# Ledger of designs, part 176: peptides against a protein of PDB entry 5T59

Target 1, 112 residues: chain A of PDB entry 5T59
Amino acid sequence: TTPTMQSTSLLTEHLGYPPISLVDDIINAVNEIMYKCTNAMEKYLMQRNIIGKKDFSDEIKIGTAKLESLLENSVDKNFDKLELYVLRNILSIPSDLLEENRFRLLHHEKLV
Target 2, 90 residues: chain B of PDB entry 5T59
Amino acid sequence: EHIRFQRLVQVCNKALEESIRKLQSWEKIHECFPNYGQTREGIENLTVCQQQVIKLWSNLSRVEFDAIFHERSIEEKLNQLDDLINKARS

## One batch from the design tools (peptide; made by RFdiffusion4, then SolubleMPNN)

Design b2_p27_5_s2 (from b2_p27_5, 10 letters changed)
Fold by OpenDDE base, seed 5:
Structure b2_p27_5_s2 (fold): chain B 112 residues (1-112), chain C 90 residues (1-90), chain A 27 residues (1-27)
Amino acid sequence: as target 1 above (112 residues)
Amino acid sequence: as target 2 above (90 residues)
Amino acid sequence: SEFEEEVNKILKEHEEKVKKRLEEFDK
């Protein structure tokens, strides 16, 4: 089930930030890491672009770009799944707590 | 009793592992460098790349995710959430 | 390997950046 506005509001109050913010941090971090990895690889190979009498610079550039794209697609796929799972199953409030008496409990804990 | 933070860590690790899986395939690496990988030196260089990229990926993500979790106080917050849920159901 | 050295350099630099970030956060 998709998180409700009410659930999001309660979790935002509890966390001090919207649940999606955590996911955004994670995804942004992974993307940065991904490009660090591919850039490092490209640099390393470009320093070793000539083997014998052949220059493989073009192939290296194309190849690293392909790997980057492959990794990008995989990251997007898997972390989209992560986002859905986290928001639905981890950063979520069970339906039985979405009642007036349960809301009081959440507010009470914050005030104490 | 406290399960949410553990699950968060698990799904993060799973996503990282699944994301890097294709780079763990030598075949996939070689396909990107078909002629370069036909040379001895090319194979050696690509082998180093494969190993070191995986290392870099794993270690950078560990350090960064730990920092994010700290900044967001997510373990504490998720534990509190578990406690609230358990208390409400008791 | 030279790549390993580069990786270690990147890791070290990142760890230092994170450390500073966390120190600022905890102030």
Scores: peptide ipSAE 0.608, ipTM 0.946, DockQ to the pose 0.890
Fold by OpenDDE base, seed 3:
Structure b2_p27_5_s2 (fold): chain B 112 residues (1-112), chain C 90 residues (1-90), chain A 27 residues (1-27)
Amino acid sequence: as target 1 above (112 residues)
Amino acid sequence: as target 2 above (90 residues)
Amino acid sequence: SEFEEEVNKILKEHEEKVKKRLEEFDK
């Protein structure tokens, strides 16, 4: 079930930020980490690009780019699933609580 | 009783593990460096890369995600959400 | 290895940055 506007509003009030903000932080973080990893690898290999009088610089650049793409695709796939799961099942309010009387309860608890 | 934060941690770990899975395959790494990996030194260098990238990935993620969770107070907020839901159903 | 040293350097720098970030947050 897709989150409703009401659910988002209530959760935003509870969290102090929109639910999607947490997911954005996580995804942005993993992307940064991903590039730190691939950059470190490329740098290391480029310092070791000549073996047996052969220059493997081009192969290293292409190879690291391929690995980066592979990792990017995997990150995108898995963290898209994570986003959906978190927003639907973790940062969610059960439908039975999305009624007028239940809304009052949540607001009342905050005000008290 | 408190289940949401535990689930968050679990799905984060799962996503991280699944994302790095293909880099854990030596075959996949070697395929990216077909000629470089035909040399002894190349194999050694790639082996180091594989091991250290995985280490870096895991440790950076742990530190950063913990920081995010703290900054967002997400454990407390999710526990409170669980409590509110349980209370409303009582 | 030299790569291990680089990794440790990256980790240390990141940990320090996070530490500072959290210290500022908790003030």
Scores: peptide ipSAE 0.604, ipTM 0.945, DockQ to the pose 0.889
Fold by OpenDDE base, seed 2:
Structure b2_p27_5_s2 (fold): chain B 112 residues (1-112), chain C 90 residues (1-90), chain A 27 residues (1-27)
Amino acid sequence: as target 1 above (112 residues)
Amino acid sequence: as target 2 above (90 residues)
Amino acid sequence: SEFEEEVNKILKEHEEKVKKRLEEFDK
C-alpha cells in the first residue's frame, strides 16, 4: 500500500527528514558506486587493449558500455523494489496507529 | 522487538546482491567481449575484472551504506519506531 | 594484480572521504 500523507508527516517528524530522503541517499550512493566500478574496469582493460598485435579498444569500449548498461538496469530494478519495500514496510506506521485517537501518540512521546 | 533496522539491512544486501548477480556470470561478461575473450590474455584480464569489480562493489557499498545509516541515525530511529509501535499495542 | 591495487586505492580513497564526511557530520 502507498504511504499516507499522515504517515509521511509523522515519520518525517520522527526521523527529522522525509523517509524518501533515506532511499534517495541509498540510490544515489549505489549509482555512484556502480559507475566507479565500470569506470575502473574500462580503464584497466584499455591499458590492456592490444593482444597479439590486435587492438581491441573498440570492443572494450562497447563491451564495458554494455556491462554498464546491464548493471544499471539491474540496479534500477532492484533498488526500485527496495524503495517500495522500505517505504511500505520499514518506514511505515501501522494503520491502527494512524487512527485519530492514536495520531498524536508519536508526537506526544516525542514531547515527553 | 527491534526488527525494522534488521529488515533494512537485509533488503539493502539483497538489492546489492541481486544487482551484481549478472556480473557474476562469466557467460554474460564473455558475451560483451566476444573476440577479446577468445584470447588467453583477454580471458585473464576479464577474470581479474570480474573478481575485482565484485570486490569493489561489495566493499564500497558496505562503507557507504554504513555511513549513510550513521548520518541518518536510522538504526536508532527505527528502534524507537519499533518501541513506539509496541508500546501503543500493549 | 594491478587491478587489485587500483581497487585498493579506490577503496582507501573512499574510506578516507567517508571518514572526513563523518567527522564533519559529528561536529
Scores: peptide ipSAE 0.608, ipTM 0.946, DockQ to the pose 0.908
Fold by OpenDDE base, seed 4:
Structure b2_p27_5_s2 (fold): chain B 112 residues (1-112), chain C 90 residues (1-90), chain A 27 residues (1-27)
Amino acid sequence: as target 1 above (112 residues)
Amino acid sequence: as target 2 above (90 residues)
Amino acid sequence: SEFEEEVNKILKEHEEKVKKRLEEFDK
């Protein structure tokens, strides 16, 4: 099931922010971490680019880029799944609570 | 009773683990550095990279996600949500 | 290893940044 406007509004009121904001924080964080990892690797290898009178600088740059791309694709795939799961199953309101009386209860609980 | 925050942590960990899985493959690493990885010294360097990148990935993620969860008060909010749902079903 | 040293440095720096961020948040 897809999150409804009603559930989003209620959750936003409850959380103090839209549910998607949490997911965005997580995804932004992991992307930053990803690039920190690949950058560190590239720098380390570039300091060790010459072996046996051979310069592997180009190969290192290309190779690290490939690994970065591989990681990017995996991150995108898995965290897209995470986003869907979180929004549908964690930051969600069951249908039985999406009734008039329950809406009032949630609102009342927030205000009390 | 409180299940949502636990699930959040679980799915975050799963996503992190699945994302880094390909870098855990030495074959994938070596494929990116075919000539460099044919040297003894190159292999040593790549081995260090693989191990340390995974370490860095895991530790940075742990620290950052914990910070995010704190900033968003998500454990408390999800526990409250669980309580509200449970109460409504009673 | 030298990379381990670098990793530890990155981790330490990040932890300090996060610490400061959280301290500011809690104020």
Scores: peptide ipSAE 0.612, ipTM 0.946, DockQ to the pose 0.904

Design b2_p27_5_s3 (from b2_p27_5, 14 letters changed)
Fold by OpenDDE base, seed 3:
Structure b2_p27_5_s3 (fold): chain B 112 residues (1-112), chain C 90 residues (1-90), chain A 27 residues (1-27)
Amino acid sequence: as target 1 above (112 residues)
Amino acid sequence: as target 2 above (90 residues)
Amino acid sequence: SEFEKEVDEIIKEREEEVKKRLAEHDA
């Protein structure tokens, strides 16, 4: 089932933050890590850009950019799937608990 | 029964593993550096890059994700959610 | 290798930063 406004509100109250905030933290972290990886690689190779009498600087720049794009596409694809799964199946409230009586029960449990 | 946090860890690990999968392919790396990779020194340098990028990816992910999970108290919150759901169904 | 040394330094720096952040959070 897809997240509803009601489930989002209840989970926000329970977590102390909106469910999407957790996913955002995860995605922001992996993106930062990704660029640290590609930057480190480019830096290392650019320090070793001349082999023999040939300068490979242009090839290194293009190649690193290609790898970065490849990794970006893969990260986007896989973490989009992660986002959907987390919000639908992990940070979710079963439909039977979204009914009026069950809603009151959840509030009651918090207050007791 | 607590299941949600375990699932969170599993899907995070899966996403990380699948994301780095192509960089684990030497062929994919070599394709990005076709002439550089025809030299002995180039092959050596690219081999180091492949190894160290994967290491950096894995270690930073562990450190950062664990920190996020702690700051968000997500294990405790998900366990509580499981308990609430199970109690409501009893 | 030089890359390995750099990677180890990056990892160490992040671990220390996270340690400080978590200590502040738990205080």
Scores: peptide ipSAE 0.385, ipTM 0.926, DockQ to the pose 0.927
Fold by OpenDDE base, seed 4:
Formats: sequence, C-alpha cells, structure tokens
Structure b2_p27_5_s3 (fold): chain B 112 residues (1-112), chain C 90 residues (1-90), chain A 27 residues (1-27)
Amino acid sequence: as target 1 above (112 residues)
Amino acid sequence: as target 2 above (90 residues)
Amino acid sequence: SEFEKEVDEIIKEREEEVKKRLAEHDA
C-alpha cells in the first residue's frame, strides 16, 4: 500500500518529523560513506602510483572512478528499494487504524 | 510484539550488504585496474584497498546509522507504533 | 598496512565526531 496523506500526517505527528526525513538521513549518510571509501582508496593508490618506473596515475584515477560509479549505482538501486520498503511497511499506518474511531484513539494516545 | 525497528535494521543491513557486494569481487576490482593489477605490488595494494574499503564501509555505516537512529529516536517511536497497533487490534 | 591505519583513524575520528554530536543532541 502507498502511504496516504493521512498516514503521513499521523506519522509525522508521532515521530516529530516526516517519515521521509529518516530515509533521507540514511541515504545521505550512505552516500557520504561511499565517497569517503572511494576517496580513501584513490588517495592510497595515488601514493603508490609508480611501479617499476611506470606511472599508473591515470589508470588509478579512472579505475577508482569506475568503482565509484559501480558502487553508486548499486547504492541507488538498493536504497531506493529500502526507501519504498520503509515507507510502505515500517513507517506505515494500517488501514484499520485510519478509520474514524481509531483515528481518534491515535490522537488521544498522543495527547496522553 | 515489537517488529518494526528490527525490520528497519534488517533492511538497512541488507541494503548495505547488497551495495558492497560487487566490491567484494576481486574480478571487479581487477577489471578497473587491468595493468596496475598485473604487477605484484599492484595486486598487493589493490588487495589492501579491497579489504580496507569494505572495513571502512561497514564500520562507518554502523556508526552513522546508529547515530541517525538515536537522533531520530526511531526505535522508541517504532516500538510505540507497534504497541499502538497491537492495542488497537486487541 | 598504511591503509589500515588510515582507515582506523577515519573510523576513530568519525566515532568521536558522532559521540560529540550525540552528546550535544542529548544535552
């Protein structure tokens, strides 16, 4: 089921922030980590770019970029799935709780 | 009883694991450095890189995600949500 | 390895940074 405005509002009230904000934090974090990883790798290799009088700097830069792209694509794919799952199945309100009587209960419980 | 937070952790871990899977392939690493990886020193350096990148990935993600979960109080909030749902259905 | 040392430093630094951030958040 796709999140509704009502469920989003209720969850926002419950969480203190919109559900998507959590996902955004996660995705932003993993992206940052990803680039830190590849950057560290590149730097390490660039310090070791000359082997047997041959300079591999260009290959290192290109290769690291390729790995970064590969990782980036995978991150995008998998965390898009994560986003959908979290919003649909974790940060979700069952339909039965969206009924009028249950809606009142949710508000009442929040205020207590 | 409380299932949502557990699921959150699980799907996060799965996403992280699936994302890094290709870098766990030596073949993929070597393909990016075809000439560099034909040298002994190159192979050694790439091996270190592969291992340490995975380590860095795993550790940083743990630290960062835990921080996010704490700042967002997500475990508590999800537990409360579970309780609310269970209460409503009882 | 040198990279291992660097990685450990990065991790340590990040842990400390997060620790500080969380402390500030909880204060």
Scores: peptide ipSAE 0.419, ipTM 0.928, DockQ to the pose 0.925
Fold by OpenDDE base, seed 2:
Structure b2_p27_5_s3 (fold): chain B 112 residues (1-112), chain C 90 residues (1-90), chain A 27 residues (1-27)
Amino acid sequence: as target 1 above (112 residues)
Amino acid sequence: as target 2 above (90 residues)
Amino acid sequence: SEFEKEVDEIIKEREEEVKKRLAEHDA
């Protein structure tokens, strides 16, 4: 179930920001971390690219790119699931509270 | 009684763990470096990479996610949401 | 290892950056 406009509005008022903003922060952070990991790995291996008489620079570049792609796909998949779960099940208002009288209650509690 | 923040932490950890799962496989690492990984030095270097990438992933995630949660006051806000819902249903 | 040292440095740097950011946020 996709969050309703009412739910989003109420949660935005409660949180001080739209619920999606939290998810965006999380996803942006993990993507940054991901690239820091792969970059560090590539750098380390490229400093050790010659073994014996063989230069493995090309293989290292291709290999790290493959690992990066693998990680990107996994991150995308798992954090898309996370986004849906958070917005639907954590940052959500039960349907029974999405009544006019309940909206007033939410506003009242904020003002108390 | 307060369950939403706990669930948030759980699903974040799950997403992080599942995302790094493929890199925890030595076979997957070796597949990306088929010739490099046939050398003694290559194996040693790749072993270090696998271990340290996982360490970096885990530690950076902890630092960054905790910061986000703090900046967004999400534990407090989710606890308040739980309380509000429970109160409304009482 | 050299990579371990680099990783520790990266982690330390990020911890300090986050610490600074949080301090600014809370000020």
Scores: peptide ipSAE 0.417, ipTM 0.928, DockQ to the pose 0.936
Fold by OpenDDE base, seed 5:
Structure b2_p27_5_s3 (fold): chain B 112 residues (1-112), chain C 90 residues (1-90), chain A 27 residues (1-27)
Amino acid sequence: as target 1 above (112 residues)
Amino acid sequence: as target 2 above (90 residues)
Amino acid sequence: SEFEKEVDEIIKEREEEVKKRLAEHDA
């Protein structure tokens, strides 16, 4: 079952922010980390680009870019799955709690 | 019973592990540096890179995700959600 | 290794940055 507008509203009230905001924070963080990893690797290798009188600068740049692309694709795939799972199964409200009486309970618990 | 936050942590870890898995393959790394990796020094440098990138990935993700979870108070909020659901079904 | 030192420095820097951010958030 996909999240409903009602579920989103209730969860936003409960969390103090929309559920998607948490996922956005996570995804933004991992993307930043990915960049930090690739950048650090490239810098390290570029300082060691000459071996046996051969300059491997071009290969290092291309290779690092390929690794970054590989990592980016994997991140996108796995964290898209994460987003769906979190929103559907973790930050979700069962149908029985979406009934009028259960809705009141959520409000009551928040106010008490 | 509180289960939602545990699941959140689990799926985050799974996503992180699956994402970095390709870089854990020496073959994949070597394929990106075919000539550089034919030299002794190149192999040594790439080995260091593989190890340190994985370390950096793991440690930064831990630090950042923990910070996010704290700032969003997500453990507390998910526990409360579990409690509400359990109470409603009792 | 030099890379290990650099990584450790990056991690340390991020830890301190996060610490400050969390302190500000909780204040």
Scores: peptide ipSAE 0.409, ipTM 0.928, DockQ to the pose 0.935

Design b2_p27_5_s4 (from b2_p27_5, 8 letters changed)
Fold by OpenDDE base, seed 4:
Order: sequence, then C-alpha cells, then structure tokens
Structure b2_p27_5_s4 (fold): chain B 112 residues (1-112), chain C 90 residues (1-90), chain A 27 residues (1-27)
Amino acid sequence: as target 1 above (112 residues)
Amino acid sequence: as target 2 above (90 residues)
Amino acid sequence: SEFEEEVEKILKEREEEVKKRLKEFDE
C-alpha cells in the first residue's frame, strides 16, 4: 500500500526527517557517482584521443554522452523502483500500528 | 527480528547492480565507440575505462551510501521501528 | 594506469570528505 499522511508524520517524528529525505540523499548520491564515472572516462579517453593520425575527440564525446544517457536511464528506472519499495515496505507502518492506541505508543517511545 | 535495514541495504545493492549492468557489456561499450574501438590502442583504452568505471561505481557507492546511512542513523531507526512493530504484535 | 590513478584520487578525496562529514556529524 502507498504511504499515508499519518504514517509519514509518524515516521518523520521517529526519524527526525521525512522518509523521502533518505531516498533523496540516495538518489542524489548515485547521480553524483554516475557523473564522476562518466566524467572520469571522458577525461581519460580525451587524453588518448589521437591514435595514429586520426583524432577521435568527437567520437569520444558522443560516445561518453551515450553511455551517460544509458546509465542515467537505468539509474532512473531502478532507483524509482527503490524509492517506491523503501517508502512502501521499509519506511512504513503496518495498519495495526495506525490505530489510536498505537499512535500513543510511538509518541510515548519518542518521549522516553 | 531486525529486517528493515537489511532490506534497505539489499535493495540499494540491487539497484546499483542493475543500473551498471549495461556498462558491463563490452558490446555496448564498443557500440558507443565504433571507430575508436577498431584500433588496438582504442580497445585497450576502452577496456581500462570499462573496468575502472565499474570499480569506481562500486567503491563510491559503498562509501557514499554508508555515509548517508550513518548520517541518517537509519539502521538504528529501522531497528527501533522493527522493535515497535514486534512489540505491538506481541 | 593513469585511469586507475585518477580513480584512486577520486576515491581518496571522497573518502576524506566523508570522514570529515562523519566526524562533524558525531560531534
């Protein structure tokens, strides 16, 4: 099931931050890593862009861009799934805890 | 008893693995550099790049994700959540 | 290789940054 406003509020109180913030950190990190990887590759190849009498600079730029796009698409797909899974199955509160008495329990535990 | 953090780690690893899978294909790499990859030297350079990118991907993700998990205290928080759920069901 | 050196440099820089962040967070 999709997260409810109640569960989000309770989890935010428990975590000290909204559940989505964790996912955002993860996604931002992987995007940064992706950039580092493709940038490093491009730089390395651009330092080796001439083989014989032929300059492959344009091909290298285009090729690395294609790889970046490929990786980006895959990252987007897989981490969108990750986001849904985390929010629904990991950072989630079962329905049995979404009752008045259980709300008190979570609140009580936070205060103790 | 504590399962949520383990699941988080597993899902992260799976997402990372699936994301890099296409770059693990030499054929796909070569397709992006069709002429460059027709040279011996080009092949060597691309091979190094492929291997090192995968290594960098793996290592950076480990470092960065661990940092995130620590800064967010997510293991502790998820363990606490598991405990609360288990207690409620007892 | 030169690429390996660059990778190691990046990793080292990131690790140091992370360590710094973690230390600051724990304080």
Scores: peptide ipSAE 0.043, ipTM 0.871, DockQ to the pose 0.950
Fold by OpenDDE base, seed 5:
Structure b2_p27_5_s4 (fold): chain B 112 residues (1-112), chain C 90 residues (1-90), chain A 27 residues (1-27)
Amino acid sequence: as target 1 above (112 residues)
Amino acid sequence: as target 2 above (90 residues)
Amino acid sequence: SEFEEEVEKILKEREEEVKKRLKEFDE
């Protein structure tokens, strides 16, 4: 289930930022890393594109693009799962803490 | 007592590992370079490239994720959350 | 607050989008 407004507000107050911001940071980071990796691969191979009087530049470009797409799809899948898990199971507040008395406790801990 | 941050690290590692899995397959790499990989030098280059990419992936992810966790103070915040939950249930 | 409502909207939208994508990946 989607987090309630109350839980999101409480977590935002506790964290100092919305829970989704953490996930966004993670996803942005991995995407940047992904493209750095594929770019490095392409550059490395393009420096070694001629073998036995044959130029493999076109094959290298196509091949690296295929690998990039493969990696991109895998990253998207796995980190989408991560996002759901984090927001639902890690950055979440149990229902018993959403009661009025427990809500006050969270505020009290912040103020003290 | 404190479990949320541990879980965060675990799921991050899992996502990273699963994401790079296909690149760890030599067959997948070779399929992308069918003619290049038929040459001795090509195989050598692809092998080195594969190893370097995997290492780069692992090293960069470690550094970047640690930086994020630090900037967001997420370990401390998650520990505090665990404590609050435990306290409320006591 | 208005900010909290906006955050909730973003979360709900994002979650639905992610769920949709996951279904596509599993197919």
Scores: peptide ipSAE 0.023, ipTM 0.857, DockQ to the pose 0.017
Fold by OpenDDE base, seed 2:
Structure b2_p27_5_s4 (fold): chain B 112 residues (1-112), chain C 90 residues (1-90), chain A 27 residues (1-27)
Amino acid sequence: as target 1 above (112 residues)
Amino acid sequence: as target 2 above (90 residues)
Amino acid sequence: SEFEEEVEKILKEREEEVKKRLKEFDE
């Protein structure tokens, strides 16, 4: 099910913000966390880039980039699913409540 | 009675868990550093990185998501939504 | 380890930032 304009409006009124704003906060947070993780890893390894007489700087950079890409792809996939699920199943209003009488009830509860 | 917030937490945890799944694989980590990981010191360094990244991932996500949920008052709002729906169906 | 120290530093900084935001929000 796809969120309707009516449900979005009602939920925005209820929440005090658009439902998508919550999802945006979550996604932005996880992206920031992801960057901090990969950046910390790269820095740590780059400080330990020479073992014996061999310099592994290039391999470390490439390897870290690969891991970052892998993590990014996974984050994108899983949090896209999360977004859809949240907006469709959690921050959603059942169709029967979108009827005029039920709509009034929800609105009335806010006013009282 | 109240189910929406619980589900939100569950799906967030699931997304976080699935996102970090491949980094939990030593084989996957090692594949990214094939020559570096053939050295004793390299293995040690990669092991530290793997463990600490997972820890950082888990801890930061907990802190940040809890903050978001608080700032958005989402538990209260979702509970209210559940109540409204249940009331309407009674 | 150095990495662990960095992790703790990051966590501490983020926690303080979050606390600050939460206080501001509650005010």
Scores: peptide ipSAE 0.062, ipTM 0.878, DockQ to the pose 0.958
Fold by OpenDDE base, seed 3:
Structure b2_p27_5_s4 (fold): chain B 112 residues (1-112), chain C 90 residues (1-90), chain A 27 residues (1-27)
Amino acid sequence: as target 1 above (112 residues)
Amino acid sequence: as target 2 above (90 residues)
Amino acid sequence: SEFEEEVEKILKEREEEVKKRLKEFDE
């Protein structure tokens, strides 16, 4: 089930922020972590780019880029699934409660 | 009674684990560095690098996600949501 | 509100994007 405007509004009121903001934070974080990891890898290997008489700098750059792409694809796939799951199943309100009743409860809790 | 936050944590962990899975494959790592990985020193460097990346991934994700969850007060909010839903159904 | 509508638009847009990407990944 796709989130409705009503659901989003109610959840936003409850959370203090739109539900998608949480997902955005998560996705932004993992992307940042991903690039930190690949950057660290490249730097580490580039400091060790010469073995014997051979310079492997080009191979390291290309190889790291390939791994980065591989990781990017995996992150995109898995966290896209996560986004859908979170928004539909975790940060969601059951349809039977999307009536006046849910709204009343939220306001009631705030007033008491 | 409180299930949503648990599910959130589980899904996050799963996504993180699945995302790094391919980098846990030595074969895939080696394939990216075919000539470099044919040297003894290269193999050693790649091995260390692989281990470091995986550890960095795990450690950073733990810290960052915990920070997000705290900043968003998501455990409390999800618990409250569970309670509200349960109350409404009772 | 205008804010809520904008949020909903963003949400829907993201969902569509995600769905599209997922289809590509599942192939």
Scores: peptide ipSAE 0.034, ipTM 0.862, DockQ to the pose 0.017

